# Designs tried in a protein design run: peptides against a protein of PDB entry 4M9S. Part 53

Target 1, 135 residues: chain A of PDB entry 4M9S
Amino acid sequence: SRGLVGVECITPYSYKSLAMALQRCVEVLSDEDRSALAFAVVMPPGVDIPVKLWSCVIPVDICSNEEEQLDDEVADRLKRLSKRGALLSGKRMPVLTFKIDHIIHMFLKHVVDAQTIANGISILEQRLLEIGNNN

## One batch from the design tools (peptide; made by RFdiffusion4, then SolubleMPNN)

Design b1_p16_5_s4 (from b1_p16_5, 8 letters changed)
Fold by OpenDDE base, seed 1:
Structure b1_p16_5_s4 (fold): chain B 135 residues (1-135), chain A 16 residues (1-16)
Amino acid sequence: as target 1 above (135 residues)
Amino acid sequence: MDELLKEIEEYRESLR
């Protein structure tokens, strides 16, 4: 699982119990989906983010360099995550977006490795610059 | 999109 650190939660009981529940939910994810979730920490919580922007931070190993395929793969991962309760929430209209819940985001900030966060930010910045330059 | 990008940027800065 890229970027998730073992959590020893010395937190309020409610958070501890929630963290434990979330950890359990995360543990059953595939490595790819878990990685995607980890990188979700670099997005602002509670904001509907288009798949195109998610694709800037979600690592995908695709054989094709087609951007559409990348977005589709990212969307599939995010959709799977959205099926895991409050991890993500998806919206199809007017455009496909996903948002990370504040509580989940708070959890991720505690369990995702600092280097992963830094890498995610760097990747996002790079991709956004590329998008901006191509537009 | 611009407003969203701004929000994302602001958030990124908060993580640094």
Scores: peptide ipSAE 0.460, ipTM 0.904, DockQ to the pose 0.031; fails the geometry check
Fold by OpenDDE base, seed 3:
Structure b1_p16_5_s4 (fold): chain B 135 residues (1-135), chain A 16 residues (1-16)
Amino acid sequence: as target 1 above (135 residues)
Amino acid sequence: MDELLKEIEEYRESLR
């Protein structure tokens, strides 16, 4: 028995309203926060991801080469996103993690440029290699 | 961590 994952048929009207609401939420973000949200598309939805891994994809211009400052800045951005509706869900225990919901992720897949996705993947791969080589 | 990294990698591959 193939479990029919009930595609909750969001009516076209509910979809338009949701898309419009999300679009408005995105439009009022700062450029930095909007960029962070865009790159969240390269992470699997519904998964609690530690800040360290988020920092591998979210672009941050930090003047200091201290890794700790990078994580703090990324965490601040993710916290701001989590406070703006249901864009992200944060957990503090046992480790600070953030999760993107499936509905938000699906929205991002439609609005984020393919080049941004490709860039995000490339950046993530590069930084993960660096972390792996330093460990 | 390894399982999470694997999940992330599998997802990235699905985006290509």
Scores: peptide ipSAE 0.457, ipTM 0.903, DockQ to the pose 0.029
Fold by OpenDDE base, seed 4:
Structure b1_p16_5_s4 (fold): chain B 135 residues (1-135), chain A 16 residues (1-16)
Amino acid sequence: as target 1 above (135 residues)
Amino acid sequence: MDELLKEIEEYRESLR
């Protein structure tokens, strides 16, 4: 999956200045964090999502398959995203959650590769089924 | 959690 489409914004974003600012924020991300942000498009905007559910859509390639370690790595990525250009909003209490704002989400819908969106949906569906079957 | 999962599922369906 390509993740976020690179240099050229192909969206007729109504807020051009905001789109440009967001594009710059995305460009300075690491490849891993940029990928995590891309997959955030498959989550509903404006909803506080627990890290456990984020871990179902954000790919983690370098961590052990221990659930706690995977969640920690995902949390670290989401934390970094929340500190850069307000891409995400984190909440620690009562449980650690992250949400994507509607404006950011709208931006992502236009700049994330269609195949990445499709892959994210597929991955999320599969992992949610696995969680449901194991609980 | 069930309500949240339902919301996520409904949203995913809207993206297809």
Scores: peptide ipSAE 0.457, ipTM 0.904, DockQ to the pose 0.030; fails the geometry check
Fold by OpenDDE base, seed 5:
Structure b1_p16_5_s4 (fold): chain B 135 residues (1-135), chain A 16 residues (1-16)
Amino acid sequence: as target 1 above (135 residues)
Amino acid sequence: MDELLKEIEEYRESLR
């Protein structure tokens, strides 16, 4: 289980109104979606990232070890996030990608626990190494 | 993909 320390309810974000709005958006998410959002902080903002790479950091518990199923589940979570206050921007064509914008990312950097960030980086590094070795 | 991976790596380094 990828341990996630939840997003902090109180944010030091300097833009109070934006922070409040984003906090509300985050609070209404399911635990799973909130966790996915938290790990989005380890991705570079403003970049269209394919689901395969998102799957390297998004914690998903699936019954099947099939990579395709993992990607599908991750895609579903990211899609839900994209529908919630534009937390992510999805692009379906030509390849399914998701992007976190700079504003949301900046917010996340302030509210996501440092250990979660560190864990996300570690997990991403490990997964990328595995992908690289399998190619 | 390679360019994207490089960008991700650079970003990870910035988070350390």
Scores: peptide ipSAE 0.456, ipTM 0.904, DockQ to the pose 0.031

Design b1_p16_6_s1 (from b1_p16_6, 6 letters changed)
Fold by OpenDDE base, seed 3:
Structure b1_p16_6_s1 (fold): chain B 135 residues (1-135), chain A 16 residues (1-16)
Amino acid sequence: as target 1 above (135 residues)
Amino acid sequence: PLPYPPSSTLFLPVPE
């Protein structure tokens, strides 16, 4: 498995090398996939998160307002990211979920713009409240 | 509505 699970940064050199490799991976992404990756920073690391919750923070420009189409588009983006090294880990059964690794999350916290992080958190909080009130 | 900024503005500049 190419996952970073169990990888520990024990030296400054190891951290720098990993960060440089991840930066290169980010640079070769499409604009859409890179945007999705940026907003992944607002999710808790090491947790299998359903696509429904990812759809609360992943920016998608769709013509339809149908929720089902939104989830499908988000899932496609996350699937592409999961094929790029260890950026995300997807699980199809029993429910489609995606997980961000601790190391990737730590990297994103250092490289994603602070305003982007703040906006993403606010949007997630708002959407979670709406979901909670409708249940 | 979710933000749709250009992807180039989402990440901090990489120091050279």
Scores: peptide ipSAE 0.325, ipTM 0.802, DockQ to the pose 0.491
Fold by OpenDDE base, seed 1:
Structure b1_p16_6_s1 (fold): chain B 135 residues (1-135), chain A 16 residues (1-16)
Amino acid sequence: as target 1 above (135 residues)
Amino acid sequence: PLPYPPSSTLFLPVPE
């Protein structure tokens, strides 16, 4: 497991209070959005990541196998998450990207199931290899 | 297709 360099985030907020607030936010999400949030833990925090890379790990149940529809659906989910407080930060220009904050990432590391994290990392690695081979 | 498990199985149990 090549450890992503864990950036320790110093927050002025009580972790306990923030964690409680975030937990409540997670509970009110739809199953689809909650799943997307869970797999966001595999992304490096503080990095603007293109939607195409997000689509490698965000689980989507779509009727169409069209790649464009997949990216659009993923983008919609990430947009919804970005509207839920500080869960994600979206950037439209120059390219549509989303970023997970260090605080949120730290929270997810504590609450997402270890097997889910391991699976997500494996899926991401596999998809990145596939993309690299097709380029 | 990416695995789509129920969202309830993705997170650790919340302590009651």
Scores: peptide ipSAE 0.325, ipTM 0.799, DockQ to the pose 0.447
Fold by OpenDDE base, seed 5:
Structure b1_p16_6_s1 (fold): chain B 135 residues (1-135), chain A 16 residues (1-16)
Amino acid sequence: as target 1 above (135 residues)
Amino acid sequence: PLPYPPSSTLFLPVPE
């Protein structure tokens, strides 16, 4: 079990005030976007992650078996989250990627259910293994 | 496709 190395982040914000503000942000999200945010905790903070890898852990119900539809839906969710300030940062070039901020990641580690985190990590590991074996 | 659990179960209870 490779424990996520806890990155200590120095923030100019008091943890209490930041937590309260973030909690309000989480509460106003749709169920869909809130679920996406929860599973964002499994990604390493400060790293530009391609949408394809995000699609491994973001829960999406699609009517089509086309991978393109899955990636597009995931991208839309991540784009919406990126518009909510410090939650995510999107980068379009050279490849569409999203990055979770260290501060947000620290917050999520404290507020997301432990079983959800464990499940998300397991799913990510499984999907990465499958991708690696099929290449 | 990944299962889509209710979002309310994904986060720890917020102290009231």
Scores: peptide ipSAE 0.329, ipTM 0.801, DockQ to the pose 0.446
Fold by OpenDDE base, seed 4:
Order: structure tokens, then C-alpha cells, then sequence
Structure b1_p16_6_s1 (fold): chain B 135 residues (1-135), chain A 16 residues (1-16)
């Protein structure tokens, strides 16, 4: 278990106030976007991550079996999240990537169910292994 | 694609 070095993020806001604000933001999300946000916790914070890797852990209910459609659907969800506060930061160039902020990541680690986190990590590891073997 | 679990089960209960 590589201990995620808990980067203590210093926020100008009290953790309680920030947590309350973030909790409210989570509550108003659609089920789809809220699920995407939950699984974002498995990603390392502060790293620009390609959509392809996000698609490894973001759950999609209704999607074509085509990988391209999966990536597009995931991208749409992440885009919506990025438009809601500082949840995610998206970059289009040179490759479409999304980054989870340290503060948001810290919040998610406290509020996302432990089993969900464990499942997400397991799924990510499995899919990364598959990608690595196919290259 | 992974099945879509209910979002209500993904987060810990908020302490009332």
C-alpha cells in the first residue's frame, strides 16, 4: 500500500466551512455526476490525468460498447464537474486532461465510502495492468 | 463499462 503522502493542503477556509460548502455542492449534483465525483478520489491529486485513465474508474450506466463513446461520456461528466467550483480543472491541450485539486481530494477521502475507494483502486489497478500488457 | 451504482451508496452518511 503506497501511503498516499497526505499533502496537508492549507486552505484559507476552515475545513468545516469548506466541507459544508462541498457537501452542499455534492448534494445538488445529478446521480451520474455525483458518482463520477466519488470515484475521482482514486486519482492522485494535482496531476493532469488523461480522460482515458479517468474512464477506467468513472462508472457509466448507459454507454455504447465503443471505447470512444465511453471516453466522450466520461469527458462530459468531468467537464460538468469542472464547471462547478474547483472540483476539477480541465485542460484541452495538448491532450484532454482533468486534475483533481488537493483540497477536493482530501474532502473526498473523508466522505466517500471506504469500500467504494477500495473498489475504485482495485479497478484502476486492474485496468492499468491490462493497458500496460496491451501496449 | 462498469455498472453504475446508486450514488447514495457511494458516500458515507452525513452525521446528522
Amino acid sequence: as target 1 above (135 residues)
Amino acid sequence: PLPYPPSSTLFLPVPE
Scores: peptide ipSAE 0.328, ipTM 0.800, DockQ to the pose 0.441

Design b1_p16_6_s2 (from b1_p16_6 with P2L F4Y P7A K12L)
Fold by OpenDDE base, seed 3:
Structure b1_p16_6_s2 (fold): chain B 135 residues (1-135), chain A 16 residues (1-16)
Amino acid sequence: as target 1 above (135 residues)
Amino acid sequence: PLPYPPAEELFLPVPE
């Protein structure tokens, strides 16, 4: 699959066309998948991120006391997003990771609510601190 | 697990 990584938005017209296409893709997502996509904006673009770190910011309604179940649920959502065009890129080997491309990340920065972004960053920072202190 | 916010509150209003 030719990743959008090579698509240079050379003109404002190209950007607007891409934004409209992406907006349509977002609108047809389920509520849970759309929510997962919104919080993907807090991740650095172009980096293969392990599912464990995604689970720090992806909202899940099902309260599971088992950490393994949480990661599986998050992974399922991210897998669905990866099948929707170039929203995410998943890798199974050597470790299960997901990556957000620069173009998609730039789009999300413009369409996701500022408070949502701020909350997501705060939550990620807190969870990373907790993980770091427990190691 | 994080609470599930309504999806309509996560995105900015679509410009007309």
Scores: peptide ipSAE 0.335, ipTM 0.802, DockQ to the pose 0.417
Fold by OpenDDE base, seed 1:
Structure b1_p16_6_s2 (fold): chain B 135 residues (1-135), chain A 16 residues (1-16)
Amino acid sequence: as target 1 above (135 residues)
Amino acid sequence: PLPYPPAEELFLPVPE
């Protein structure tokens, strides 16, 4: 079944208005939350992704190297982003997941630095390989 | 944990 990626044809006007609103939202974020949002661009849009996978790419500076603390801090950041407009959508059951919407993802692809995107993808791939080898 | 770079380095410059 070829999933019809519904090209939501957003009118140029809707896109400009949304882009302006999103830009303002990005500007008022804390440095921590803004950094988290930048790296959200490396995730596939429209997919419910567990916090464990988000923690592979969300930059967190914590005093402890404990994985549990890392996941909790990442979850808090993603929760804050989900409360600011439609940046992310959280789902608590059956497992805590977050999803980036397609329109937000398209916006990020245009405003996030290309090197940041490339680095984020490389980091995600590396971390996924490490997780897969440890299982 | 991933390093925490300044946010201004992660986004393209916004035209003034």
Scores: peptide ipSAE 0.338, ipTM 0.802, DockQ to the pose 0.381
Fold by OpenDDE base, seed 2:
Structure b1_p16_6_s2 (fold): chain B 135 residues (1-135), chain A 16 residues (1-16)
Amino acid sequence: as target 1 above (135 residues)
Amino acid sequence: PLPYPPAEELFLPVPE
């Protein structure tokens, strides 16, 4: 079953208005939260992604290499982003997950630097391989 | 920890 990529026909006007609104939202974020948002572009849209996978790409400067601390810090950042309208959607049950909406993802694909996207994907792939090898 | 660039370098320049 080839998943029909539903071409959400967003009118250019709606897109422009949304883009402007989102741009303003991005501008008022902290550097940490803005960085987290940038790397959110590497995640597939519309999918509830566990925090552990987010932690693979979200940049966190922590002194401790404890995975639990990393996940908590990442979760806090994602929670803050989720409280800012449509940037992310969080679910606490059954497992803490976050989802990037398709429209936000499309926005990010246009405003995040291409090298950043490529780097993020590479990092995600590397971390997933590491997780797979450690399991 | 991989050095992440500053947030300002992660996004494309906003047209002024």
Scores: peptide ipSAE 0.340, ipTM 0.798, DockQ to the pose 0.435
Fold by OpenDDE base, seed 5:
Structure b1_p16_6_s2 (fold): chain B 135 residues (1-135), chain A 16 residues (1-16)
Amino acid sequence: as target 1 above (135 residues)
Amino acid sequence: PLPYPPAEELFLPVPE
């Protein structure tokens, strides 16, 4: 089990006040976007992650088995999350990527259910192995 | 595609 190395984030803001503000932000999200945010906790903070890798862990309910549609739907969700400030930051060039902030990641580690985190990590590991074996 | 569980099951209970 490769434990996510907990990156300690130093912030000038009190954790309690930030947590309250973030909790309010989470509450106003749609169910789909809130679920996407929960699974964002399995990604390493501060790293630009390609949409294809996000699609390994972001829950989607699409009727099509087309991989292109999956990535587009995931990208749309991540784009909406990125509009909420510190939640995610998007980068379009050279490749479309999204990054979770250290502070947000620390918050999610405290508020996301431990079993959900464990399941998300397991799913990510499985999907990465599949991608690696098909190459 | 991953199943979509209810969002309420993904987060810990919020202290009232």
Scores: peptide ipSAE 0.335, ipTM 0.801, DockQ to the pose 0.401

Design b1_p16_6_s3 (from b1_p16_6, 7 letters changed)
Fold by OpenDDE base, seed 4:
Structure b1_p16_6_s3 (fold): chain B 135 residues (1-135), chain A 16 residues (1-16)
Amino acid sequence: as target 1 above (135 residues)
Amino acid sequence: PLPYPPSSTLFLPVPP
């Protein structure tokens, strides 16, 4: 199935207004939630992604003895972000997943540091390979 | 666990 590259034709005006609103939203986030949002840029937009895969890229300051809590902590962050309207869409059933909208993803591509994006992609690729080799 | 970078370093500076 050819993924409908929905060219969301965002008018420049709508984009500017949305970008300003989103920028303000980002500014009021906690450092933890803002970091989670930044790394959301590495995920493909419009796809329901399981929390386990999100946990591959969302930075969490967890003590080494709390590694089992990683998915829960990531889920909590993503849940908070999902409550911020257009940032993320969460689904609880059948599996807990989160989706980043295309428009938010486009915004993040413009405001997240290029090195952060590159690092996030590299980390995701590495962890996916590790998961694939362990399965 | 991934290092927890300061969020301020993750985003590009907003043009004043």
Scores: peptide ipSAE 0.318, ipTM 0.798, DockQ to the pose 0.414
Fold by OpenDDE base, seed 5:
Structure b1_p16_6_s3 (fold): chain B 135 residues (1-135), chain A 16 residues (1-16)
Amino acid sequence: as target 1 above (135 residues)
Amino acid sequence: PLPYPPSSTLFLPVPP
């Protein structure tokens, strides 16, 4: 099976200008929203991902262990990011989902720390296995 | 809940 060499999305934008604009956007985010954006890199681009799966990797420090409160807090962060242009795209129907576009994903792969990416992937894999085993 | 590291450690250093 020839692994589809992921077609690197060639953006029509000058990479340098786009990177500078995105960097400025990241710098003005709150610490919590910036952290959420960093971990968005572990999600596949162009896919509508349910909030439940985002909650597996978005770092949230809440006092209650109620899963409902966790999902709500994650959703709020993702909603704020979706208002910042191309960072995320939200879809409300039929289920609340968020999607990271290829261009933003490509940017994050270059600017997020490699250890952060590795940790995020590991955490996602672990949480997905736990969800799968409990079903 | 996942640990919340400082956001400054999540991104690569910005070249000056």
Scores: peptide ipSAE 0.316, ipTM 0.798, DockQ to the pose 0.433
Fold by OpenDDE base, seed 3:
Structure b1_p16_6_s3 (fold): chain B 135 residues (1-135), chain A 16 residues (1-16)
Amino acid sequence: as target 1 above (135 residues)
Amino acid sequence: PLPYPPSSTLFLPVPP
């Protein structure tokens, strides 16, 4: 996989072509995976983030209230996204984490609806406070 | 409960 790590946006043309390619990638995703990708914009780029934190913002419709099943479903979605080019980078060891690259994050900031971003941030903040108070 | 909006509403319209 030619990692986007080396794509220096040297020219506006290069940026435009990359944006078009990314847009096409978004269009071919399933509704579930596309939703997960949209909410990935609320995460800081370039940081390996544990699945538990991703589960705070990734929308999952699960029939069971078991927290363990939530993390597994979220992990599966993120894994599928990581296989779609350079959308996400996953690490299995020592802890399962996923990272969004700066260039993908910058793209999402321009194409994701502002209300979706605001809602996602609010939800993340609320969930982090709850986790912090229970610890 | 996380918002479950249709995926089509999550992204801004692509200009033609």
Scores: peptide ipSAE 0.316, ipTM 0.800, DockQ to the pose 0.490
Fold by OpenDDE base, seed 1:
Structure b1_p16_6_s3 (fold): chain B 135 residues (1-135), chain A 16 residues (1-16)
Amino acid sequence: as target 1 above (135 residues)
Amino acid sequence: PLPYPPSSTLFLPVPP
């Protein structure tokens, strides 16, 4: 697994106190939103990522295989996460994107199961290859 | 289809 070289974030805040606050936020999430947050760890921090790429790794149980419904559902989940403790930052212009901050990413690297991270990276790599071959 | 495991299995156990 070629690990994304992450930039370590230096914060004046106590990591322990922030981690405890974030842990509480995770505990009150729905199963769907918590799953989305877990897989957000595979994205590079500090980068505005289009919803289309988020949809490659966020697990969604959709009734329809319509791609448009998938992107909309993923966007809704990411929007909810952005409203809870600024877990993500959304940007509407020029294209709808979401960004995970370095601090949140660092937290997730410590609390998300290692197998989940490995699986998420593998899934992302596979989906990106598929997208690249279709272009 | 993306794996959709229970969210409780996605995170490391919280130390008591």
Scores: peptide ipSAE 0.317, ipTM 0.797, DockQ to the pose 0.465

Design b1_p16_6_s4 (from b1_p16_6 with P7A E9T K12L)
Fold by OpenDDE base, seed 1:
Structure b1_p16_6_s4 (fold): chain B 135 residues (1-135), chain A 16 residues (1-16)
Amino acid sequence: as target 1 above (135 residues)
Amino acid sequence: PPPFPPAETLFLPVPE
C-alpha cells in the first residue's frame, strides 16, 4: 500500500484550537450526520469524490432499495456537513462531488476509532469491486 | 452489508 505521503504540516498551536472547534461541531451533529462524518475518513483528502463513491461508505438506513434514493440521501447528508464548519467542500459542476480537506481528514484520523476506519476501508474496497464487476 | 455500529461507538472517547 503506497500511502500518499501527504506532508501534514501540523502547526501545534493552530491545530489545538481547531481540534477543539471541530470536536464541538461533531458533538452537535445528528447521529446520522456524525456517522457520515466518521466514514469520510476513508476517502483520500483533497480529491473531488463523486456522490456515487460516497454512497459506498456512508451508512444510510432507507426503507427503499432504490439506488437513486440512496444517492440523494447521501448527497443531503454531505451537503449538511459542507455547511457546518466547512467539514466538506461541495462542487456541483460538472458533476456533484464532495471533497474532504486535509486538515479535517487529519483530525478524523485522530478521533475516529481504528476499527471504524478499518471497517470503512474494507466496505469501500468491497463496494468498488462490486461496481467494477457490474461494469 | 454488515450493520454499521451506532454513531456513539464510531469515535474515540473524548478525554475528560
Scores: peptide ipSAE 0.293, ipTM 0.782, DockQ to the pose 0.464
Fold by OpenDDE base, seed 3:
Structure b1_p16_6_s4 (fold): chain B 135 residues (1-135), chain A 16 residues (1-16)
Amino acid sequence: as target 1 above (135 residues)
Amino acid sequence: PPPFPPAETLFLPVPE
C-alpha cells in the first residue's frame, strides 16, 4: 500500500502566483456565479457532493416554489463554474455531483468574508437538520 | 432565508 503522500509542496511562490490567477478568475465571473463560488467554501473539499446538498447553500433567486427548479438552476451555476478552470469538477454519472478541489477551497478560506462563511455554515446546518427530520 | 448580500460584499477587499 504505497501511500502517495503527494506532499504537493506548494512553494510560497507557486501559491502567490496561483492566488493571483484565481483572483482574476473570480473578478470576471457574473455576480450570480461569484456568489455561488463564495458559498462553495462551506463544503468539504475533495468530496463529490450531490446537487441537492449544493442547493442548501447556493443563493438562487427563483420566482418558483418548485424544488425541482431550484436543483436545475443550482446545477446550471455549478456547471458554469466547472468550465472556469479548476474551480469545480463535475460528474454526471451515476449521480450528478460537484467537487471543490483542496487548493481552491484553501484559496476561498482566505478571500471569502468571515461573516459569509459563518452564515453559509449556519444555513447548511439548519437545512440539513430539516432534511434529516423529514426523512 | 435572509437576503443574500450583493456579490461584491462576499469577498474580502483585495489589497492594492
Scores: peptide ipSAE 0.289, ipTM 0.779, DockQ to the pose 0.411
Fold by OpenDDE base, seed 4:
Structure b1_p16_6_s4 (fold): chain B 135 residues (1-135), chain A 16 residues (1-16)
Amino acid sequence: as target 1 above (135 residues)
Amino acid sequence: PPPFPPAETLFLPVPE
Protein backbone atom coordinates (compact mmCIF):
# COMPACT_ATOMS: atom_id res chain seq x y z
CA SER B 1 0.00 0.00 0.00
CA ARG B 2 1.88 3.08 -1.17
CA GLY B 3 0.74 5.58 1.42
CA LEU B 4 -0.60 8.53 -0.49
CA VAL B 5 1.47 11.18 1.25
CA GLY B 6 -1.43 13.30 2.43
CA VAL B 7 -0.15 16.65 1.28
CA GLU B 8 -1.98 18.88 3.70
CA CYS B 9 -3.05 21.62 1.36
CA ILE B 10 -3.30 24.82 3.36
CA THR B 11 -6.15 26.76 1.79
CA PRO B 12 -6.83 30.42 2.59
CA TYR B 13 -10.45 29.35 3.03
CA SER B 14 -11.86 27.36 5.87
CA TYR B 15 -12.25 23.76 4.82
CA LYS B 16 -15.93 24.01 5.62
CA SER B 17 -16.50 27.02 3.39
CA LEU B 18 -14.50 25.51 0.56
CA ALA B 19 -16.30 22.18 0.91
CA MET B 20 -19.66 23.93 0.80
CA ALA B 21 -18.70 25.86 -2.29
CA LEU B 22 -17.39 22.74 -3.99
CA GLN B 23 -20.47 20.77 -3.02
CA ARG B 24 -22.63 23.42 -4.67
CA CYS B 25 -20.48 23.21 -7.78
CA VAL B 26 -20.94 19.43 -7.87
CA GLU B 27 -24.71 19.72 -7.46
CA VAL B 28 -25.13 21.90 -10.53
CA LEU B 29 -23.13 19.59 -12.80
CA SER B 30 -24.83 17.33 -15.30
CA ASP B 31 -24.91 13.66 -14.41
CA GLU B 32 -22.21 12.97 -17.00
CA ASP B 33 -19.87 15.69 -15.76
CA ARG B 34 -20.52 14.75 -12.13
CA SER B 35 -19.63 11.14 -12.89
CA ALA B 36 -16.43 12.27 -14.59
CA LEU B 37 -15.54 14.36 -11.56
CA ALA B 38 -16.17 11.45 -9.20
CA PHE B 39 -13.70 9.21 -11.01
CA ALA B 40 -11.13 12.00 -11.18
CA VAL B 41 -10.38 11.10 -7.54
CA VAL B 42 -8.38 8.05 -8.66
CA MET B 43 -5.80 10.24 -10.40
CA PRO B 44 -2.74 11.55 -8.56
CA PRO B 45 -3.16 15.25 -7.78
CA GLY B 46 -0.82 17.85 -9.23
CA VAL B 47 0.15 15.71 -12.22
CA ASP B 48 -0.52 16.56 -15.85
CA ILE B 49 -2.27 13.43 -17.10
CA PRO B 50 -2.87 12.70 -20.80
CA VAL B 51 -6.48 12.37 -21.94
CA LYS B 52 -5.84 8.76 -22.91
CA LEU B 53 -5.22 7.88 -19.27
CA TRP B 54 -8.27 9.85 -18.16
CA SER B 55 -10.31 7.82 -20.63
CA CYS B 56 -9.38 4.72 -18.65
CA VAL B 57 -11.54 5.81 -15.72
CA ILE B 58 -14.02 8.44 -16.98
CA PRO B 59 -17.37 6.75 -17.63
CA VAL B 60 -18.83 7.32 -21.08
CA ASP B 61 -22.37 6.06 -21.68
CA ILE B 62 -22.82 7.24 -25.25
CA CYS B 63 -19.78 6.71 -27.40
CA SER B 64 -19.06 4.94 -30.63
CA ASN B 65 -16.73 1.96 -30.30
CA GLU B 66 -13.97 4.10 -31.81
CA GLU B 67 -11.17 4.92 -29.36
CA GLU B 68 -10.73 8.36 -30.92
CA GLN B 69 -14.32 9.28 -30.16
CA LEU B 70 -13.89 8.09 -26.60
CA ASP B 71 -10.91 10.36 -26.07
CA ASP B 72 -12.76 13.29 -27.63
CA GLU B 73 -15.81 12.78 -25.43
CA VAL B 74 -13.64 12.45 -22.33
CA ALA B 75 -11.72 15.56 -23.32
CA ASP B 76 -14.96 17.49 -23.71
CA ARG B 77 -16.10 16.48 -20.24
CA LEU B 78 -12.77 17.39 -18.71
CA LYS B 79 -12.81 20.72 -20.55
CA ARG B 80 -16.22 21.51 -19.09
CA LEU B 81 -14.94 20.64 -15.62
CA SER B 82 -11.89 22.85 -16.12
CA LYS B 83 -14.16 25.79 -16.95
CA ARG B 84 -16.20 25.30 -13.78
CA GLY B 85 -14.44 26.59 -10.68
CA ALA B 86 -10.98 25.39 -11.74
CA LEU B 87 -11.88 21.80 -10.85
CA LEU B 88 -9.25 20.76 -13.38
CA SER B 89 -6.42 22.51 -15.18
CA GLY B 90 -6.04 21.73 -18.86
CA LYS B 91 -2.95 22.07 -21.04
CA ARG B 92 -2.98 21.71 -24.81
CA MET B 93 0.76 21.69 -25.45
CA PRO B 94 2.67 19.56 -26.08
CA VAL B 95 -0.06 16.97 -25.39
CA LEU B 96 -3.61 17.56 -24.20
CA THR B 97 -3.47 16.91 -20.46
CA PHE B 98 -5.58 17.62 -17.42
CA LYS B 99 -4.51 18.01 -13.81
CA ILE B 100 -6.57 17.73 -10.66
CA ASP B 101 -5.65 20.17 -7.93
CA HIS B 102 -4.67 18.90 -4.49
CA ILE B 103 -7.55 20.74 -2.84
CA ILE B 104 -10.12 19.32 -5.24
CA HIS B 105 -8.62 15.88 -4.87
CA MET B 106 -8.80 16.12 -1.09
CA PHE B 107 -12.43 17.19 -1.34
CA LEU B 108 -13.28 14.28 -3.64
CA LYS B 109 -11.63 11.78 -1.31
CA HIS B 110 -14.12 12.85 1.35
CA VAL B 111 -17.28 12.98 -0.75
CA VAL B 112 -16.89 10.21 -3.32
CA ASP B 113 -18.21 6.82 -2.27
CA ALA B 114 -15.48 4.43 -1.14
CA GLN B 115 -16.72 1.70 -3.47
CA THR B 116 -16.57 4.14 -6.39
CA ILE B 117 -12.96 4.97 -5.52
CA ALA B 118 -12.07 1.28 -5.22
CA ASN B 119 -13.77 0.46 -8.51
CA GLY B 120 -12.07 3.36 -10.27
CA ILE B 121 -8.64 2.30 -9.02
CA SER B 122 -9.28 -1.29 -10.08
CA ILE B 123 -10.39 -0.21 -13.54
CA LEU B 124 -7.39 2.09 -13.93
CA GLU B 125 -4.98 -0.64 -12.86
CA GLN B 126 -6.54 -3.14 -15.22
CA ARG B 127 -6.47 -0.81 -18.19
CA LEU B 128 -2.90 0.30 -17.46
CA LEU B 129 -1.82 -3.33 -17.44
CA GLU B 130 -3.55 -3.86 -20.77
CA ILE B 131 -1.84 -0.79 -22.24
CA GLY B 132 1.50 -1.94 -20.85
CA ASN B 133 1.12 -5.42 -22.32
CA ASN B 134 0.14 -4.07 -25.74
CA ASN B 135 3.18 -1.86 -26.03
CA PRO A 1 -17.56 -3.27 -19.28
CA PRO A 2 -20.40 -3.16 -16.77
CA PRO A 3 -22.35 0.08 -17.01
CA PHE A 4 -21.22 2.68 -14.53
CA PRO A 5 -23.73 3.33 -11.79
CA PRO A 6 -25.78 6.51 -12.01
CA ALA A 7 -24.04 9.65 -10.79
CA GLU A 8 -26.29 9.81 -7.73
CA THR A 9 -24.69 6.66 -6.36
CA LEU A 10 -21.10 7.79 -6.90
CA PHE A 11 -21.08 10.35 -4.10
CA LEU A 12 -21.70 9.89 -0.42
CA PRO A 13 -25.01 11.27 0.78
CA VAL A 14 -24.72 14.84 1.97
CA PRO A 15 -25.52 14.97 5.66
CA GLU A 16 -28.63 16.84 5.95
Scores: peptide ipSAE 0.290, ipTM 0.779, DockQ to the pose 0.462
Fold by OpenDDE base, seed 5:
Structure b1_p16_6_s4 (fold): chain B 135 residues (1-135), chain A 16 residues (1-16)
Amino acid sequence: as target 1 above (135 residues)
Amino acid sequence: PPPFPPAETLFLPVPE
């Protein structure tokens, strides 16, 4: 079993100061945006992820059964998070994608509840399988 | 039940 050698991201910031700053950022988020940020931990860092895949793990209560509304709501949440500095990076072309930074991902791995991470991974895997089987 | 727990349960307790 080759243990994934966690790429230690060398940050120019002391881990303590960065963690404190990030904690303050998390505390001022709405419950909705904070939930979205928590589940961002299940995505691989440094990868441009399409909104459709984000919608598999971002919790959204939608009143309509239209998938388009779900993607739009998820995109809005991710856009708000991207405006909070290093949390997420958005790319509009060629496809709307969002990327979680390595430093933020490392932070989330330490502060998000282990059961939440496990649940998020399970949900992502299940929904990816469903998407793959319906195609 | 909602598919996701409340936001306050998603993060580990912050030491006060």
Scores: peptide ipSAE 0.290, ipTM 0.780, DockQ to the pose 0.439

